# Peptides against a protein of PDB entry 5JNO: the designs that were tried, part 81

Target 1, 112 residues: chain A of PDB entry 5JNO
Amino acid sequence: MVAKFQPPPEYQLTAAELKQIVDQSLSGGDLACRLLVQLFPELFSDVDFSRGCSACGFAAKRKLESLHLQLIRNYVEVYYPSVKDTAVWQAECLPQLNDFFSRFWAQREMED

## One batch from the design tools (peptide; made by RFdiffusion4, then SolubleMPNN)

Design b1_p23_6_s2 (from b1_p23_6, 10 letters changed)
Fold by OpenDDE base, seed 4:
Structure b1_p23_6_s2 (fold): chain B 112 residues (1-112), chain A 23 residues (1-23)
Amino acid sequence: as target 1 above (112 residues)
Amino acid sequence: SEAERLAAARERALAVLDEMLAE
């Protein structure tokens, strides 16, 4: 039996907070991207990643890691249950997340 | 401040997202 993923307190969203993000989203992929920004703003800055969380562990500063993606997927599933299907997640959300994240840093790299 | 830097990063990220979605 695999333990259910439980996000650390720093990444907990209330129903109201999640609803607000959903209301701003046009699709599951869009929702995923907005959740990425909301939950992990440090991935879009040069600020050192440090939240004093004993459960988070180490994360690459400019990389979407499995922990980030799992957390985002858990929230997306609330309003888009179809992403429980891995094929749907990989077709609808992951490409948009990767494209968005890559585009962001590609632009920043050009500006630097 | 760090908080301001994070806030600015968030704004820039959302701007990029909006541009991407508009295409």
Scores: peptide ipSAE 0.685, ipTM 0.945, DockQ to the pose 0.875
Fold by OpenDDE base, seed 1:
Structure b1_p23_6_s2 (fold): chain B 112 residues (1-112), chain A 23 residues (1-23)
Amino acid sequence: as target 1 above (112 residues)
Amino acid sequence: SEAERLAAARERALAVLDEMLAE
């Protein structure tokens, strides 16, 4: 059997919290981006990344890492089961996440 | 405060997302 993935306590969302984000989302890709902001606000700020998660003390502050993507995908799968297929995840969600994240920091760099 | 800085970052991020979705 496949073990159920449990996110770290600091990245737990209740069903109600997740539903609120879903209600604001127009697609799986949109939901993924909103989850990125909700779960990992430190990736969008200059605040110390390590303060939110002791296990992520050495993680790149301005890069989407495998752990981030895995956690997001697990929540997206609740309402968009098709993303369990890696091809669907790579076609529908990853491009949106990367585009969104890149746009954010590109704009910030232009403002500096 | 740190909490306020994170909140501001969240709002900026969501604004970028909304712009992207509007295209």
Scores: peptide ipSAE 0.687, ipTM 0.946, DockQ to the pose 0.848
Fold by OpenDDE base, seed 3:
Structure b1_p23_6_s2 (fold): chain B 112 residues (1-112), chain A 23 residues (1-23)
Amino acid sequence: as target 1 above (112 residues)
Amino acid sequence: SEAERLAAARERALAVLDEMLAE
């Protein structure tokens, strides 16, 4: 059987932390975008995180990967159960996430 | 500092989000 998805400890939000983000969100798609910023700040930063960790040498890609999206969806489902339906997730959240992420980096490119 | 740069990135990201949501 498929094991339940569990986020790594560094991506585990408390109920209070999640509630704060939810209170700032106007929709499931909005919540998804705010979670993206909260959980994966490295995707929005030019900071070299590998410099701070000689053990992991991690270098974040400027891409939204399946694990990022899955983790975000898990949290969104807590307050917007309708996104358990893949069609709803793909219609309401994924387009906004992609649009937001693309806009961010497009803007940064223009400022360079 | 690195922490400050990260914080600034978050702020910029949220600003972009606000602009997007205003459309």
Scores: peptide ipSAE 0.685, ipTM 0.944, DockQ to the pose 0.795
Fold by OpenDDE base, seed 5:
Structure b1_p23_6_s2 (fold): chain B 112 residues (1-112), chain A 23 residues (1-23)
Amino acid sequence: as target 1 above (112 residues)
Amino acid sequence: SEAERLAAARERALAVLDEMLAE
């Protein structure tokens, strides 16, 4: 069996919390985006990223990094097991995540 | 406060997401 991924305490979601997000989601990609907002609100704010997980070692507060994506993917897999396939993850979730994140900051830059 | 800033960021993010999904 594949080893279960254990997220850090600050990124743990209860079953009820996850279900609520799922109920709001139209697809695996949509779910991924909503999880991004839920788990990492600091990526969408001017709040210093350093106040997040000190053990994660993230350097860029305006960039989606491997550990962000891995955490999101683990939760998406609960309701969309097909994303365990890397090809599916790269086709259905990653493009939406990147598009969403890029759109957000592009919009913010226009407002500044 | 930090909590308020994070909450506002969350709402803005979700608004962008909803617009994206509507396309």
Scores: peptide ipSAE 0.687, ipTM 0.946, DockQ to the pose 0.842

Design b1_p23_6_s3 (from b1_p23_6, 10 letters changed)
Fold by OpenDDE base, seed 2:
Structure b1_p23_6_s3 (fold): chain B 112 residues (1-112), chain A 23 residues (1-23)
Amino acid sequence: as target 1 above (112 residues)
Amino acid sequence: SREAELEAARERALAVLDEMLAE
């Protein structure tokens, strides 16, 4: 048996909060990106901000770690159950997440 | 403040996302 993934309290969204993000999203991939922004704003900041959770993986500011992705996927699955299939997750969400994150920091690098 | 800086980061990120989605 696999234990259900339980996010730390600081990353626990209410149903209303999640729905608000969903209402702003056009697809599962879009939802994933918006969740990334909402849950981990520190990954987009020039300042090292952590929420004090060693398990959340805040060591690398400019890369998406497995725990970040797992947490996002967990929420995306609520409205897009098909992403439980790894192939779907890798086709619909991961590419968009990576493209978005890379684009962000590429742009910021040009501004520095 | 920390919260203000994080909010600014979110705004910048969302702007990039919107641009990406518009392509």
Scores: peptide ipSAE 0.698, ipTM 0.949, DockQ to the pose 0.884
Fold by OpenDDE base, seed 1:
Structure b1_p23_6_s3 (fold): chain B 112 residues (1-112), chain A 23 residues (1-23)
Amino acid sequence: as target 1 above (112 residues)
Amino acid sequence: SREAELEAARERALAVLDEMLAE
């Protein structure tokens, strides 16, 4: 039995909010990256935001954790049902997320 | 402010994403 994942209230998107992000996205992988930015801005900032959230627990400052990925996947599935297949998720979305996140911090380290 | 810093972070992240998509 796979329990249905419910996002914390801080990460609950309305249908209209999700549609806005989808309209800006070119693919499932692009949508995943845009969801990462909108839901977890603390992962792209030096601001210690995640530590203050008791509902979502402690997250490493510069690491994509399973909770982040599962929440993003749940929203991506609404418009790209094929990502319910783990093989599709691992081929289309995870590489894009990891590449994007790594590029961001690599670029920041070069500029600072 | 904290909120302004988070918004600036979002803008920087989206700029990196746009560069990645342009490749």
Scores: peptide ipSAE 0.697, ipTM 0.949, DockQ to the pose 0.854
Fold by OpenDDE base, seed 5:
Structure b1_p23_6_s3 (fold): chain B 112 residues (1-112), chain A 23 residues (1-23)
Amino acid sequence: as target 1 above (112 residues)
Amino acid sequence: SREAELEAARERALAVLDEMLAE
């Protein structure tokens, strides 16, 4: 028996929900970014998000943590199995996630 | 409400993503 990844209830997507996000996505990197927004809207808000996720424990605002990336990768793998290869994940998804997340907060800081 | 603020955050984030994808 091999252990199966099981996300916390707060980050559980139905097949229909995931498919809808996939249908809006043009690539694995795009899908990863859209999943980031859908799963963790608190990372894009000033609202306290620690109240909503007991499984996350310690979480830093405006920072992508290993748990966030792991959850996203597991969903991306459903439709893009190639990201199971770490080299592919690091080349196709991680740069897009980091670029997107950095752009968001850089832009928000300029608007303040 | 918290939910309304989170939804607004999603919309702002997706707008940035769309701009990024348009490049």
Scores: peptide ipSAE 0.698, ipTM 0.949, DockQ to the pose 0.894
Fold by OpenDDE base, seed 4:
Structure b1_p23_6_s3 (fold): chain B 112 residues (1-112), chain A 23 residues (1-23)
Amino acid sequence: as target 1 above (112 residues)
Amino acid sequence: SREAELEAARERALAVLDEMLAE
């Protein structure tokens, strides 16, 4: 039996919080990107970040890890259930997440 | 502060996202 993924408390969104982000989103991919920003601002900052979550373990400072993607997907599924299909997730959300994240840091590198 | 920097990071990230969506 595979245990259901449970977000750490610091990454647990209420229905109201999630709805607010959804209301700002134009698509599942857009929602995924906005969730990335809201849940993991440390991935867009040069400041060291630690929430002291024993369940999270080590997370790369500037890398989209499996834990990040899994958590985001779980929230996206609430309003876009089609992403439960891995093919849809990989076609609609992952490319946008990767493009957005890489674009952000590419711009930052040019500014540095 | 750390919190201020994180908020600034969110704002910068969202700006990049909006630019990407506008293309």
Scores: peptide ipSAE 0.698, ipTM 0.949, DockQ to the pose 0.884

Design b1_p23_6_s4 (from b1_p23_6, 10 letters changed)
Fold by OpenDDE base, seed 1:
Structure b1_p23_6_s4 (fold): chain B 112 residues (1-112), chain A 23 residues (1-23)
Amino acid sequence: as target 1 above (112 residues)
Amino acid sequence: SLEERLEQARQRALEVLREMLAE
């Protein structure tokens, strides 16, 4: 009984918005990281968003959750259809997302 | 404002991303 994934309204990008992000991207992995920044800025701030999107439910701080990754992957697939293959997604996008997210917070910790 | 704080977070994140991609 798994329903088709549908982005919450606040995370629904228009074709023009997505194209703008794509035009700034150098690869599928880069696109994934830029989508992460644009869609989920709360993951890069010190603000407590515990009462955030009701459709997304509770989100842990400083953690990439399955819902975040699924939404990003859906948009990446529009311009990089090969990521429909899980092996490609795990090789080309997931490592970049994890490295980027980890680097961000590691650097912030060093800056006091 | 909250909006300004989120935008600052985005800009900082994009700086980190650019540095990562330049390596």
Scores: peptide ipSAE 0.672, ipTM 0.945, DockQ to the pose 0.835
Fold by OpenDDE base, seed 4:
Order: C-alpha cells, then structure tokens, then sequence
Structure b1_p23_6_s4 (fold): chain B 112 residues (1-112), chain A 23 residues (1-23)
C-alpha cells in the first residue's frame, strides 16, 4: 500500500483554511492558483532566502517545482477529485498555474 | 518585516490572478 502523502508542517492546511480558499475559487484551476499563492508566498517575493546560508549560497529559483505542484494537487483533489486523473490535472490545472506564475513574473519584470 | 513583505507579495499575486480570471 502506498503511504498517504503528508505535507511538511508549514504547508499543512486545516479543513477550515482550505474551505476558505475553496469558497473563493471559481474552478479547480483557480483553486490551484490560489493555493500556490497561499502556500508559497516566497515564490512571489523578491526576498533572498539564501542570504546567510553557507551551505547553499544560491538564490532561490523562480520556478514551480515538483514538490509545489504535488502539494497543490493533493489539496485540489479534495474538492475536485477528477484531477486525480493526470490528464485532467494537466489540462485543467497545470496550464493555469503556469500561465499565472509566468504572467506574474513577466509583469514584475516589466515594472523593474 | 519578512512576514509583511511576504503578505505584500501574496496580495500582489492575487491581484494578478484576479486580472487573469477577468479576461
């Protein structure tokens, strides 16, 4: 049996917190984007979290990683079970996530 | 503070999202 995925404590949402986000969402794709913002605000910030880290020293990449997507998908599945199908996830959520994330940083680049 | 900066980033992100959804 495959163990149920457990997110790190910093990415653990209560049922109430998740419901609040869902109530603000228009679709599974919208929910995914909102979860991205709520769970990973650092991806939308200019803050350099690598500063002072002798072990790393590299600036955080502005990129959606597999862990981010996995966590988001797990929460989206609670209210949109159809995204358990990878084809649905790739058609309904991933494009919106990518478009949203790219749009955000494209706009920020133009403002700088 | 760091938390305030993160919240500001979150709000800006949500603004972009709202604009995207309005299209």
Amino acid sequence: as target 1 above (112 residues)
Amino acid sequence: SLEERLEQARQRALEVLREMLAE
Scores: peptide ipSAE 0.672, ipTM 0.944, DockQ to the pose 0.870
Fold by OpenDDE base, seed 2:
Structure b1_p23_6_s4 (fold): chain B 112 residues (1-112), chain A 23 residues (1-23)
Amino acid sequence: as target 1 above (112 residues)
Amino acid sequence: SLEERLEQARQRALEVLREMLAE
C-alpha cells in the first residue's frame, strides 16, 4: 500500500487558499511557480535560516529539492490531473519552475 | 521582521514571474 502524501503542517493549504492561487494562474506551469513562491518563500530570501541552529545544519540555499517539487506537484494535480503523468510534469511544469527559479537568482546576482 | 522580509521576497519573486510570463 502506498500512502498518500501528507504535507507538513507548515505547507498545508486549505481548499480556499489553493483556489485563490489557482484563480491567479494562467496554466499548470504558472500555478506551479506561484505555489513555489507561496510555500517556500525562504528559497527567495537572503535570510540564513540555519544561522544559530545546530539542529538545522547547513541547508542548500537556492536549490529546488525533490521534496519541494513533489509537494508542488501534489497541489498542481488537484486542478491539472494530467501532471500525474511524469512526462507531462516534466514537459509542462518542471521547465517553467527551473526557468523561473534560475531567472530570479540570476537577476539578484546582477543587482549585487 | 523576518515575516516582512519573507513577504518582500515573495513580492520580488512574483514580479520576476510576471516579467517571465510577459515574454
Scores: peptide ipSAE 0.672, ipTM 0.945, DockQ to the pose 0.879
Fold by OpenDDE base, seed 5:
Structure b1_p23_6_s4 (fold): chain B 112 residues (1-112), chain A 23 residues (1-23)
Amino acid sequence: as target 1 above (112 residues)
Amino acid sequence: SLEERLEQARQRALEVLREMLAE
């Protein structure tokens, strides 16, 4: 049996918040990208979080991790149940997420 | 503030996303 996933409190979206993002989305892949931006703005920031948090020692990295993807997928499934199929998730959402994230930092690298 | 800087990052990211979708 697949265990039900519960996101940490800091990544909880209300039904209204999620609906707002869905209303702006054109597809499951688009929704995934918008969720990435909404949930993890630190992945798109130049802020040095290592300096800002002496307690946890967290360092912001320009990388999508498994926990990021898992959280996003759980929310996407609410409105696009087909992504429960791993093949669909890998074909429709993962490529867009990776392309979007890579494109963002490629542009920033050229501007720096 | 940190919150403002994160919001700026979010808006920049959304701009990139819109450009990607337009292609």
Scores: peptide ipSAE 0.672, ipTM 0.944, DockQ to the pose 0.853

Design b1_p23_7_s1 (from b1_p23_7, 13 letters changed)
Fold by OpenDDE base, seed 1:
Structure b1_p23_7_s1 (fold): chain B 112 residues (1-112), chain A 23 residues (1-23)
Amino acid sequence: as target 1 above (112 residues)
Amino acid sequence: SAERLRRAQERALAVLDQMLAEA
């Protein structure tokens, strides 16, 4: 059996914190996008800001990695158990995440 | 630094709200 995914301590949400995000969400896909914003704000920061991080020495990348997606999916499953089915996750959550993330950076590139 | 991240989050949520309104 595959080991249960455990979020890193810095990305551990309390039940109350998760409930607050859920209350603002209209669907599983919407919840996934809101979790992306709250858990990984560095993915939405400007390149200049990302390069200026002297604490870690690494520049943030404009990429949704498998670890990000798995963590978000685990939280979505709490209120939408059907996303445990990969077909449901791929039909209802992944397209919205990709559209949202792409739209954000496309808009920023046009305005900057 | 923290303020810049919060502003990025605000812009992201604005994009999300607009996307949901158009759907």
Scores: peptide ipSAE 0.712, ipTM 0.953, DockQ to the pose 0.873
Fold by OpenDDE base, seed 4:
Structure b1_p23_7_s1 (fold): chain B 112 residues (1-112), chain A 23 residues (1-23)
Amino acid sequence: as target 1 above (112 residues)
Amino acid sequence: SAERLRRAQERALAVLDQMLAEA
């Protein structure tokens, strides 16, 4: 038996905080992307903040890791229970996250 | 810094909004 994923304190959202993000979201995929931005701003910056949290483990810069995705999925499931189905998660959220993240850095690379 | 992170978030959200507008 594997223990349920528990986010570090810095990534633990209150119900009110999560609702605020949900209120800004148009879909589960949109919510996932907004959660990515709010929870992991360091993934969109040139600064590595992975050393700031011992509970986060290793986090590669400019890469969506399983840890990030699992945390996001856990929150998305609260308001979009259908993503508990892996097929739905892979169809509705993962492509949006990957496309969004890739587009962001592709745009940055063009500017630099 | 906190300001750099904030700016990064703003840029990210702008990209997201662009994607949503195209859909």
Scores: peptide ipSAE 0.710, ipTM 0.953, DockQ to the pose 0.903
Fold by OpenDDE base, seed 3:
Formats: structure tokens, sequence, C-alpha cells
Structure b1_p23_7_s1 (fold): chain B 112 residues (1-112), chain A 23 residues (1-23)
């Protein structure tokens, strides 16, 4: 048994905040991508990230790491319980997240 | 700054919308 994952305070969403994002989402995969943008804007910015976490010491890099994905999955599960199944998560959310993130930075490189 | 982060989020959401439109 593994301890329950708990996000840093700066990545904690209220029920109302989460619902607002859900209402804008078309699917679990879409929700995952929107959560990525809302929770980790630093992954899409050229500005140095200054938000530190004294509780966990987490430092975000310009890539999708296990902690990012785990946090997003926890929120997606609230409204899309099917993603508790790893196969569903890997089929419906992970490819969309990776595609979205890759497209973003590929497009930025072409604009430079 | 917060403004720079918001602009980054806006660009990201634009990419997402484009991706969804192509699907």
Amino acid sequence: as target 1 above (112 residues)
Amino acid sequence: SAERLRRAQERALAVLDQMLAEA
C-alpha cells in the first residue's frame, strides 16, 4: 500500500474550481489537458518558475513528470471514475496529454 | 509575473482548442 498522493497547496483545487473546469470539458482527456494548463502554467511559460513548495520540495520541469500526471489523474477521477482503470487512463487521457503538450512546444519552436 | 503566466495559459488553451477542432 502506498500513501495517498497529496498535491502542494498551490495545486489544490476547490470543488467549485474543479467543477468550472469540468463544465468546460468535452471528455476526460479534454479535462486532463485543461487541468494541465490550469495547475501548471509554468510548463507553458518561458518565465522561470518561482513557486516553491515547502511541504514536498517539488520542482516542476518543462516536461510531463509522474507527479504532474498523478495529480491530474486524481482530479479527473472525480468526474470520470473510469480512469481509475489504468488501461482507460492510458487510452483516454495520457495520449491526449502528451499530444497536447508536444504540439504546444513544437508550435512554439516553429514560431521562433 | 502573473500576467506572463496568464498569457502562457491563453496560448496553451488556443493550442488545445485547435487540437480539439481537428479531432
Scores: peptide ipSAE 0.710, ipTM 0.953, DockQ to the pose 0.855
Fold by OpenDDE base, seed 5:
Structure b1_p23_7_s1 (fold): chain B 112 residues (1-112), chain A 23 residues (1-23)
Amino acid sequence: as target 1 above (112 residues)
Amino acid sequence: SAERLRRAQERALAVLDQMLAEA
């Protein structure tokens, strides 16, 4: 039996929670973006979410990391199985995620 | 703080809604 990816407890969503987000979403790409906001709010704030690890010395960056994308994709594919295809993920979800994330910080930069 | 995170989420969703409206 192939081992499945298990998200950390902090990023676990119940079926009901996921359904609520899905109900608010108009597409797989939209769902992906909403999941990004729900799962990783720290990526949209000035809060130092890396402060919990003083030893690693890693500074949080305004960048979508592989782990973020993998977690989001795992949830998206529950309702949009087609994103299991990498080509579909890269065409329908990944560009929307990147555009959304970039737009957010671009606007924030202009407001400051 | 939790409040700052919540505010950030709200701002993010507003940006998302704007983006979706353009599509």
Scores: peptide ipSAE 0.714, ipTM 0.954, DockQ to the pose 0.885

Design b1_p23_7_s2 (from b1_p23_7, 10 letters changed)
Fold by OpenDDE base, seed 4:
Structure b1_p23_7_s2 (fold): chain B 112 residues (1-112), chain A 23 residues (1-23)
Amino acid sequence: as target 1 above (112 residues)
Amino acid sequence: RRAELEAARERALAVLAEMLAER
């Protein structure tokens, strides 16, 4: 049996917190990007940041890893259940996440 | 450090806003 993905405590959002982000979101893809920023601000900083949890398995700097994406998808599914379909996730959310993340660092590289 | 993370979030959200505005 495959174990259910359970985020570490620092990546668990309350219903109220998630709702606030949803209220600011225009689409599932937008929600995904906002969740990325909310949950993993360290991916957007030059600071080596550790939240004190090894359970998430995150160690790579400035990379969108499968664990990040899975966690985001789990939350997006709450309000956009269509992303349970992998094809929808890959069409609506993943491209936006990748574009957003790439744009951010491309801009930062130009400023440095 | 916390201030730097907050600044990073703000910059990220600004980029997101720009991306959304292009649509």
Scores: peptide ipSAE 0.692, ipTM 0.946, DockQ to the pose 0.879
Fold by OpenDDE base, seed 1:
Structure b1_p23_7_s2 (fold): chain B 112 residues (1-112), chain A 23 residues (1-23)
Amino acid sequence: as target 1 above (112 residues)
Amino acid sequence: RRAELEAARERALAVLAEMLAER
């Protein structure tokens, strides 16, 4: 059996917080993107706010790491159990996450 | 610092809204 993924305490969402995000989401892919913004605002900032957290291992300023994706996927699974299937995750959520993240930084680079 | 993170989140959500509107 695969060990249950335990998110770091700083990335724990209550049921109410998760439901609020879900209520604003129209799909699993949309939910994934909203979770990315909610959990990791430092990935959308020009300032490296994660530098001070040696315990969480999140040091990459402009990169979606495997740990980010796994954490998001775990929350998406609560309301969209089908993403437990890797093929569904790769078809419905992962492309939208990548498109969103890339679009954000492409826009920022053009404005700066 | 908190204000900067909040501004970043708002910009990110605006980009997401635009992306979703195009689909």
Scores: peptide ipSAE 0.692, ipTM 0.946, DockQ to the pose 0.898
Fold by OpenDDE base, seed 2:
Structure b1_p23_7_s2 (fold): chain B 112 residues (1-112), chain A 23 residues (1-23)
Amino acid sequence: as target 1 above (112 residues)
Amino acid sequence: RRAELEAARERALAVLAEMLAER
């Protein structure tokens, strides 16, 4: 039996919170990006909000770590079970996440 | 710190909106 991944309390969403984000999302990829913002605001700020958290996998200030992606995927799977297929995850969600995250910081650098 | 968090989220969501509009 594969143990169900249980996110740490800092990254736990209630059913209502998750539904709210889903209602704002147009696709699985969109949902993934919105979850990224909701769960890991420190990745979009100059302030490290998750300093000392081993469970979040935060290592680099401007890098998406494997644990970030895993947490997001776990929530996306609730409404889009097809992302359990790695090929679907890599085609529908990962490109959007990477594009979004890259665009964000590229824009920030231009404003500085 | 809370204000910084909120501002970061707002900026991120704005970028997301722009990205989605291009598709």
Scores: peptide ipSAE 0.690, ipTM 0.946, DockQ to the pose 0.847
Fold by OpenDDE base, seed 5:
Structure b1_p23_7_s2 (fold): chain B 112 residues (1-112), chain A 23 residues (1-23)
Amino acid sequence: as target 1 above (112 residues)
Amino acid sequence: RRAELEAARERALAVLAEMLAER
């Protein structure tokens, strides 16, 4: 049996915290985006808010990396188990995440 | 630092809201 994914302590959400985000979400894709903001606020700031997890291997300030996506997917699966299917994850969540993230920085670039 | 973090979150959520409103 494959070992259960365990997020680093700095990226752990309680059931209550996750439920709160879910209650604000309209879909799995929306939930994914909200989780992105909640878990990785440093990706939305000009200031480096990196939590310094050496195991996470984050390199790019303005890029969604595989570990970000893995963590988000793990939480989304709790309420949207269909995203365990890679095809569903790639169709419903990844496009939303990428669109959201790119829109954010494109907009910020125009405002500065 | 914390204030800047919260501001970033709010800006991000505003963009998300706009994106969702387009659907």
Scores: peptide ipSAE 0.692, ipTM 0.946, DockQ to the pose 0.885; fails the geometry check

Design b1_p23_7_s3 (from b1_p23_7, 10 letters changed)
Fold by OpenDDE base, seed 5:
Structure b1_p23_7_s3 (fold): chain B 112 residues (1-112), chain A 23 residues (1-23)
Amino acid sequence: as target 1 above (112 residues)
Amino acid sequence: RQAELEAARQRALAVLDEMLAEA
């Protein structure tokens, strides 16, 4: 039996919820970005960071931390198992996540 | 708080859609 990742309750998605996000996605990278928004809306808000597990060490409000990325990757793997390959994850998902997140906050800063 | 989070979610998705449209 292979050990499976178990996300904290606040980051659990039902099969139906995940499918809905997948249906809106055009690629693994797109899915990753949509999961980022759905799982961690606080990363896109000026509201105090209140979500997360104290044991996982989430502390950066406007930064994609390793645990954020790991959680997203685990869900992406359900429909895009190729991202189990680190090279694929780094080529197809990480750049999109970083570009999206950076673009969002760059635009927000320009609006102020 | 929830209203502000929802607004942030919608703004984020709008940015994503714009980014995808440029690809």
Scores: peptide ipSAE 0.697, ipTM 0.948, DockQ to the pose 0.910
Fold by OpenDDE base, seed 2:
Structure b1_p23_7_s3 (fold): chain B 112 residues (1-112), chain A 23 residues (1-23)
Amino acid sequence: as target 1 above (112 residues)
Amino acid sequence: RQAELEAARQRALAVLDEMLAEA
């Protein structure tokens, strides 16, 4: 049994905020990437930043942690219920998230 | 700090759009 994941207040999107992100998204994978940026901008910054939430498991700047992914998945499921299936999540969203995040930091390394 | 976060967000979205354009 897995307990229901409850986002902390600082990561709780309103329906309107989520809808805005969805309207900009072309797919579940795209939505996942946009949620990553909107929820965790600190993961894309060189500035030492933390929202002070231990429940989020925020630790590494250049690594997507399980709690980040779980939080994103929860929101993606609202509009793409099929990602409740782990196989679908791993096929449609995780590869795009990993590719996007890796691409971002690869580009930044070239600029540094 | 807030300005840096916004800049990071914009850079990230630019990378995402570029990635989507290639697909």
Scores: peptide ipSAE 0.696, ipTM 0.948, DockQ to the pose 0.893
Fold by OpenDDE base, seed 4:
Structure b1_p23_7_s3 (fold): chain B 112 residues (1-112), chain A 23 residues (1-23)
Amino acid sequence: as target 1 above (112 residues)
Amino acid sequence: RQAELEAARQRALAVLDEMLAEA
């Protein structure tokens, strides 16, 4: 059996914090994108960022990795249980996350 | 450093809002 993923303390949201983000969200995909920004601001910055957590172990600073996506999905699942279905996750959340992240950096590259 | 991260967060949210407006 595989141990349940537990977010590092740096990425642990309280119920109130999560609700605040949910209240700003219009859909599961929107929520996913907002969680991406809130949990991993370093992915949107040129500034080197280290949280000092040995459990994080992110390899890329400007790439959506499986660990990022897993963590986001865990939170989205709280308010949108349908994303427990991988097909729903891949249809409703992943495309929006990828489009959002790609759009952000494409825009930044044009400005640089 | 934290100010720069916050600025990045704001820029990201602006992009997201633009996407939502276009949808």
Scores: peptide ipSAE 0.696, ipTM 0.948, DockQ to the pose 0.897
Fold by OpenDDE base, seed 3:
Structure b1_p23_7_s3 (fold): chain B 112 residues (1-112), chain A 23 residues (1-23)
Amino acid sequence: as target 1 above (112 residues)
Amino acid sequence: RQAELEAARQRALAVLDEMLAEA
């Protein structure tokens, strides 16, 4: 058996916080996108957070990585348990996440 | 810094709203 992914403390949402996001969401895919924004605002910012962190040495990248996606999926599963099925996750959430993220930075590139 | 982060969040949500409106 493989242990369930547990988010780091900085990405741990309370039930109330998650419920608030869910109430604003129209679908599992929408929820996934909203979670992306709420959990990882640094992925949408020009601010280099690594500049002020001498302890972590983390280099932020504008990329949806496996850990980001897994964390989002864990929260989506709470209210949309069907995404536990990988096929459903890949059909209902991943395309929306990728489309949203790509659209955001494509638009920013045009505005800059 | 926090203001810039919040601005980014708002821009992201605006893009999401546009995407949802087109669907």
Scores: peptide ipSAE 0.697, ipTM 0.948, DockQ to the pose 0.881

